# Peptides against a protein of PDB entry 3S8F: the designs that were tried, part 79

Target 1, 157 residues: chain A of PDB entry 3S8F
Amino acid sequence: VLTLFVAVPSLMTAFTVAASLEFAGRLRGGRGLFGWIRALPWDNPAFVAPVLGLLGFIPGGAGGIVNASFTLDYVVHNTAWVPGHFHLQVASLVTLTAMGSLYWLLPNLTGKPISDAQRRLGLAVVWLWFLGMMIMAVGLHWAGLLNVPRRAYIAQV
Target 2, 166 residues: chain B of PDB entry 3S8F
Amino acid sequence: DEHKAHKAILAYEKGWLAFSLAMLFVFIALIAYTLATHTAGVIPAGKLERVDPTTVRQEGPWADPAQAVVQTGPNQYTVYVLAFAFGYQPNPIEVPQGAEIVFKITSPDVIHGFHVEGTNINVEVLPGEVSTVRYTFKRPGEYRIICNQYCGLGHQNMFGTIVVKE

## One batch from the design tools (peptide; made by RFdiffusion4, then SolubleMPNN)

Design b2_p13_4_s3 (from b2_p13_4, 6 letters changed)
Fold by OpenDDE base, seed 1:
Structure b2_p13_4_s3 (fold): chain B 157 residues (1-157), chain C 166 residues (1-166), chain A 13 residues (1-13)
Amino acid sequence: as target 1 above (157 residues)
Amino acid sequence: as target 2 above (166 residues)
Amino acid sequence: FLLELRKELEEIF
């Protein structure tokens, strides 16, 4: 049980980021308990990408706690659960953050703003990426719970 | 005005902190629940046992596959298994139904996996260390052993079989 | 390097 307290700093960091988003949304005119979410700049792929990454990181973080548990790791270790966790952490958060950073970086480096078409395409790409990653991650975690082995092409169940 | 603003900010921070703590408790509760209801899925760690991977094929209990299955008591056996590139020995592993089997698994070369389908047996096998797993097969038949740790070019073909006899 | 990169990117986009 005490081992799980290592999650506290991570949770604090996560919720600090969430608080920052709330603050930003409220500054942009968001009202109410959840109205600030709608006020965030969802039309900007540079914003949407890392935020979607953060959303994927939440269940991934929960899984990280499971993976870090000595006893529960016996259930999930070297099963499809593990790559499911990785894809949420790396292929979602890190990759989407990198994608988002490019949407910020390229216009600034070139001095040329992205076109509206490029913006819309970027949004589509980011959302599709996120959707695909979520489907895959859920599938991998589910398979892992069914004792599907990692690094194998064959499984009984 | 500054005081009011400060209090408001602190309230928000406390709220998020409380939420963080609540989530922590949720995770702990989930773990506790899992342990309480799924005890059969938890394999306690044994004592660390070490062997010399360079000599394990030449001498000792892993050296002869024909002597790998050792009866240690009534309805109790120890099976000395080698995981190597790219297979298992003995193969097949033959054990009686209903017997308590203690698998002692090691590797002479690289890290391998030992995942037995239809069971909760799933351990990594490290050269120089002995993985110990205790299991009782309730149903007769064949159980496939799968290497779930990358061990080289032939990893994907590395399989074994446990035959449980009536 | 950054200046060169900028020039190349300006040509692509």
Scores: peptide ipSAE 0.013, ipTM 0.783, DockQ to the pose 0.012
Fold by OpenDDE base, seed 2:
Structure b2_p13_4_s3 (fold): chain B 157 residues (1-157), chain C 166 residues (1-166), chain A 13 residues (1-13)
Amino acid sequence: as target 1 above (157 residues)
Amino acid sequence: as target 2 above (166 residues)
Amino acid sequence: FLLELRKELEEIF
């Protein structure tokens, strides 16, 4: 009950963030239905990281509703599905947001900007992390639907 | 111009809110469709039933593994299963193919899992509470029971077997 | 996707 209740304000928050991104993109010269996305600062790992986290949070959030549903929970409970959900929520959103925040924090703490090489490396790390998390998440959710149990080292499937 | 900025933000927010509402209905529809077309069945939770975990091994239907399988009808059985650290009893559980099986599962010690591979049987087992699961095995063979709830140092090796006979 | 999901679930459950 609580999870389903929290889902509503969470969705509102998520879409408000999206609205803010659209506004920012349009202020940066983006036009059209999707042009504002291209106008966002994709060359900055401090921006890319949390945005990728938000993208991972979308299927994770949907999964949260599934996990909180009695009938559907019979299918997914204590299967590999659950770790898949966690890795989307924590290892994607939270972790990537933390990574992004560090790319802002460290230069400010040291008073020195990051080098171009460090910036490019940061972008590579963030994108590779996201890719790996998506592969793992798809695999875990798929395995969960195939009734692979959680907290077991073997399965019949 | 704060007014222009505010108006612009509101316009985008309204659009995204409309999208959010639309997506909400889409998700509800998808869930409803999935449930309506799903034929594997849902095993509902049984009625709340309590048992004393301190005496469950000494008295009652769980006390004797040899008497754990009880025929309650022509093609109906009740199986009284104990999940304990670290295994299941009886082991193996022998049941006929095609019979309606009601599993009554409890624990004398800590919380365990009862996950039967190849089936939709997947419940947690709490000391002092009886978990009830109803299932009909359509295929003969061996079905492994796995503990999917951490229960101690031997958790990873906690297995049981259900043997379905023709 | 839903149809495929149903098929997969029916094979296991």
Scores: peptide ipSAE 0.013, ipTM 0.763, DockQ to the pose 0.016
Fold by OpenDDE base, seed 5:
Structure b2_p13_4_s3 (fold): chain B 157 residues (1-157), chain C 166 residues (1-166), chain A 13 residues (1-13)
Amino acid sequence: as target 1 above (157 residues)
Amino acid sequence: as target 2 above (166 residues)
Amino acid sequence: FLLELRKELEEIF
């Protein structure tokens, strides 16, 4: 009940952020239905990181609804599905947001911008992190559906 | 300028609201898909039954492992299982093939898991509560019971066995 | 410390 309750404001927030991104992209010269996406600052790890986190949060949020479902939880509870959900929410959204925040915060605190090398490295780190997290999360969800138990080192699958 | 900006933002918000509604339907569809494809054989939750975890080892149907398997009908059995730190009782659990087995599982100490490999039996076991699970083993052999809820230092080695006899 | 750290990182990367 609580999860479903908080899902409503979370969805509102998510789509509000998306609207803000569209607006920002259009201000940066993006046109059409999707052109605004390309116009966003994808060269900035401080931007890319939290956005990728948000993208990972979408399936994670959907999974949260599944986990909160009384009937569906019977299928996924205490299986690898659950840590899969956690990794999308915590290890993806929260972690990437933290990473992105640092890429913004530190330059502003020091008064000096990051070097181009640091920027490129940051982009690489964020994208690789996201990719790895998605692979792991998909694997965990899949394993969970195959009845791989949580908190066990062995499984009969 | 500010007014124009607000109008523009509103237009984008309307678009995203429409998208939001569409996504809600997608999520509902995904949930429906999950239900349709993965809920076969789900064991419904039983009625809430309470026991005293401090005395469950001393008296009652869980007290004697030799009496844990009770025939309740021609092809029906009730098995009283204890999950404890760190194992299961009785172990092994011996049941006949094709019989309807009602597992009544409780714990004398801490929370444990009861996950039977090769089956859809997967329940948490709480001290003071009795978990009831119904299952019919169609294939003879050995089925491993795994604790999938952390219960202490020996959690990873907490296993049991169900032996299904022809 | 952060300034020094930045300096060190710039030397490495």
Scores: peptide ipSAE 0.015, ipTM 0.758, DockQ to the pose 0.014
Fold by OpenDDE base, seed 3:
Structure b2_p13_4_s3 (fold): chain B 157 residues (1-157), chain C 166 residues (1-166), chain A 13 residues (1-13)
Amino acid sequence: as target 1 above (157 residues)
Amino acid sequence: as target 2 above (166 residues)
Amino acid sequence: FLLELRKELEEIF
């Protein structure tokens, strides 16, 4: 019970961010229940990257509750589940946010905007990264539930 | 107008907060489901037991691999296992089918893993501490022990075997 | 490099 309450502030923060995104999308002309999503600047890798990171962070955060649970941790500890979890948290959210930050930072530091080709390449990079990370994460979590050990090159399954 | 914008933001926040509360209950349900489907209601529990890692190889129940399997009852055994760089002793561990086995596992050197394939036995083994796991092998055969905690250059080759006899 | 490292380790252990 106490462990679950620890997640409440994080959830509140996450959904506040979501509310901000909705507001921003609506300010950009988005209407309806989902129209605001389409109105967000999906043509900007500096925006897309951290948003994709947030999407990956959702299942990762849910997994965090599992990993922090004393009884459930017994099931997943030192299995492929754990790498699956932190690849969502670190290699997705943190890494994609870093990538997105670079797409904003470098143009501002140099005073030169990125070319259209660079922008498209950036979009390709972050989407491919996200896709690959999701495939890997799902695979690792699944393998973990099948008792595939962490830090071992072999498994019975 | 700032007032209109503020009201709109509050509405969005309320909606998302309501969603967050709903998701909290979903997570609780998922936890319950996971417990029911993946643990079979069996969670090993034990008290902290300490041992001197500097003498564990020389004296005590872990010192002689030939005496590592101790019958404690008609169908109950205690197995004293050492995880070391880079292997397990005894190896193989021979136990009878259907017997309740209590594994007492410790390390004389560094942290190791004790992961038995085909079972739910999966514990870290710390020098100076004794890991206790209770398990009953229902099927005869060989079960591989895997070290799932990095312990050095030979970590990847650190395996053991449990032989369950009819 | 990793392949060579594996070979070396296999010789030792």
Scores: peptide ipSAE 0.000, ipTM 0.776, DockQ to the pose 0.007

Design b2_p13_4_s4 (from b2_p13_4, 5 letters changed)
Fold by OpenDDE base, seed 5:
Structure b2_p13_4_s4 (fold): chain B 157 residues (1-157), chain C 166 residues (1-166), chain A 13 residues (1-13)
Amino acid sequence: as target 1 above (157 residues)
Amino acid sequence: as target 2 above (166 residues)
Amino acid sequence: FLEKLREELEKIF
């Protein structure tokens, strides 16, 4: 019940952020229904990281609703599904947001901009992290649906 | 200028609100799909039953593993199982094929898991609470019981066996 | 403290 209650403001926040991104993209010259996405600063790891985190958070949030349902939770509870959910929420959103915040904070705090090489490396790190997390998360969710137990090193499947 | 900006923002927000509503329906559909495809054979939760974990080993139906399997009908059994650090009692649990088995599971010490491989039996076992699970084994053989709730240093080695006899 | 922190970070980065 609490999870479902918290889900409402979380969803509102998520879509508000999305609206802000659209506005920003349009200010940067983006046009049309999707052109604003391309206009966003995808060359900046400080931007890309938290955005990718948000993207990973979407299926994680949906999974949270599943986990909060008595009937559905019976299927997934204490299976690999749960770690999959956690990796989307913590290891994706929280971690990527932290990474992105550092890419912004440190240059601004020190007054020294990051080099182009550092920028490119940052982009690579963030994208690879996201990709890895998505692969892992999908695998864990899938394993969970196949009744692979959580907190066990062995499974029948 | 600021007013114009606010109006523009509102327009985009309205669009995203519409999108959010659409996505809500998508999520509901996904939940429905999950229910339809993965909830077949779900064991309904039983009535809440309590037991004293401090005496469960000394008295009552869990006290003697030799008396743990009770025939309650021609093709029906109740099995009183203890999950403890670090194992299950009785072990093995011997039941006949095709019989309806009612597992009454509790713990004398800490929280454990009771996950039977090859089945949909997967419950947490709390001290002071009796977990009730009904299942009919259609295939003979050995079914491993796995503890899927951390219960201490020996958690990873906490296994049991259900032997289903023809 | 924040100024000191900034100074130290400037040495590292």
Scores: peptide ipSAE 0.013, ipTM 0.755, DockQ to the pose 0.013
Fold by OpenDDE base, seed 2:
Structure b2_p13_4_s4 (fold): chain B 157 residues (1-157), chain C 166 residues (1-166), chain A 13 residues (1-13)
Amino acid sequence: as target 1 above (157 residues)
Amino acid sequence: as target 2 above (166 residues)
Amino acid sequence: FLEKLREELEKIF
């Protein structure tokens, strides 16, 4: 009940953030239905990281509704599905947001801008992290649907 | 400029809200479709039943593993299972193929899991409560029971077996 | 692949 209740304001927040991104992209010269996306600062790991986190949060949020549904939870409860959900929510959104925050915070604290090499490395890190999380999440959710149990080192499948 | 910005923001918000509502209906429809086409696999939860975990091993239907399998009808059985640290009783559980089996599962000590591989049987077992699951084994063979809820140092080795006989 | 997946799912559900 609580999860389903918080899903509504969470969705509202998510779409508000998306609206803000669209607005920002259009202010940066983006036009059309998708042109605003390209206009966003994809060369900045402080931007890319949390955005990738948000993208990972979409399927994770949907999974949260599944996990809170009585009939569907019967299928996924205590299977590999649950860790898959956690890794999407925590290891993608929270972790990537933290990474992005650091890319903003450290230069501001030190008063020194990051080098171009550091920027490129940062972009590589966050993209590779996101890719790894997506692979793992798909695998865990798939395994969960195949009834691979959570907290067990062996499975029949 | 502030007014223009405000109007622009509102326009985007309205668009995204409309999209969100549309997606909500899509998701509801998908869930409804899934439930409508796959309801045959859903095992309803039984009625709440309480037991005393301190006496469940000494008296009642869980006390004697030799009497754990009870025939309740021509092709119907009730199996009284204990999940404990660290195993299941009886072990193995022997049931006939094609019979409707009602598992009555409880714990004398801590919370355990009861996950039967190759089936949709997956419930938590709480001391003081009885978990009820109905299932019909269509295929003969051995089905492993796995504890999927952490229950102590021996959790990883807590296994049982259901033997389905022809 | 889809048929195999269906078969495996039918074993579980």
Scores: peptide ipSAE 0.017, ipTM 0.760, DockQ to the pose 0.014
Fold by OpenDDE base, seed 1:
Structure b2_p13_4_s4 (fold): chain B 157 residues (1-157), chain C 166 residues (1-166), chain A 13 residues (1-13)
Amino acid sequence: as target 1 above (157 residues)
Amino acid sequence: as target 2 above (166 residues)
Amino acid sequence: FLEKLREELEKIF
């Protein structure tokens, strides 16, 4: 039980970021308990990408707690569960954040704004990436729970 | 105005902290529930046992595959398994159905995995350490051992077999 | 280096 207290700083950080998003949404005219979400700049891939990464990071973080548990690790260790976890963490959050950063960096570095077509394409890319990652992650976690081994091409189940 | 703003911000922060704490308790509860309902799936950690990987093939209980299966009591056996690049020794491992088997697994070379299909046996095998797993096979047949830790060019072909006899 | 990078990126985008 005490092992799980290591998650407290991470949770605090996560919810601080969420609070920042809420604040931003409310500043943009969002109202109500959830209306601030709609007010966020979902038309900007530089914003959408890292936010989607954060969303993927939530279940990944929960899985991290499981993986860090001495007893529960015996259930999931070296199964497909583990790749499912770090694909959410790295291939979702880190990768999408990098993608989003590029959408911010390139216009600023070149001095040229992205075209509307590029913007729309960017949105499509990050959403498709997120969707694919979620499908993969769910599949890997599910397979892991079925005791499918990591780093193996065969499984009984 | 500043005071009102400060109070509002604090309220939001407290809310998020409360949510964070609530989620922590949810995770703890989930762990507790899992442990309470799925105790059979949890393999207790054994005591740390060490061995010299440079001599394990030459001396000791892992040296002779023919002597790897040792009866330690009525319906109780210890099996000394060597995981190496790229296979297991002995192979096959032959054990009786219904017997309590204690696997003592080590490696002479690099880290390997020991994942037995159809069971909850899944441990890493480290050179210099002995992994201990206790299991009772209820069903006769063949159980495949899979290396689930990358150990070199032949990793994907590293398999073993446990044969459970009636 | 940054200037060169900017110039190259301007060619691509």
Scores: peptide ipSAE 0.006, ipTM 0.778, DockQ to the pose 0.012
Fold by OpenDDE base, seed 3:
Structure b2_p13_4_s4 (fold): chain B 157 residues (1-157), chain C 166 residues (1-166), chain A 13 residues (1-13)
Amino acid sequence: as target 1 above (157 residues)
Amino acid sequence: as target 2 above (166 residues)
Amino acid sequence: FLEKLREELEKIF
């Protein structure tokens, strides 16, 4: 049980970010319990990418607790579950955050704003990436629970 | 204005932190509940046991594949399995249906996996350490052993078979 | 949601 307190700093960080998002949304005119979400700049790929990364990171983080649990790890260890976890953490949060950072960084480095076409393309890329990662991650987690082994080209199911 | 903004941020942070702590306890509680009411996929195992990987092939219970299956009691067996690059011994492993089998698995070379399809047997095999897994096969037939830990160029072809006889 | 999660865990473990 004590080892699970390792999750506390991560949760504190994540929900500090969430608090910042809520504050930003409210400053942008969002009201109510959920209205602030709609007020966030969903038309900016530099914003959308890391937020989608965070959304993928939530189940990934929950999975981290499972993976760190000795008894539960007997079920998931070295199955397709583990790659599923990695794709949520690395290929979702880290990668999408990097992508979002590029959408901010490149215009600032070049001194040229992105065109509307580039913005729309960026949004498409980020959303498609997220969708693909979610499909794959769900599939890998499900396969892992069905005892599909990691690092093998064949499985019983 | 800045003071008001800071107070607002603090209120939101407190709310989200409280939520985060609550969720942490919910997860712990759910795990505890599952452990209390279900098996949670736990495989009975023995205590930590060590072996010398440099001599395990020459002496001891893993040295002779023909003597790997040892009857320890009525309807109880211990099977001494070596996972090596790139296979398992004995292969096949022959055990009777309905018997309680204790697998003692180790490696003479590198880390391998021991994943038995159709069962919940799934352990890593470390050189110098003996992995112990207890299982009872209820159905006769062939069960494939898969190495699910990368162990070299022949990893993808590293398979074994457990034959459960009636 | 929590009950659903509990039910899913009960199916697996």
Scores: peptide ipSAE 0.014, ipTM 0.781, DockQ to the pose 0.025

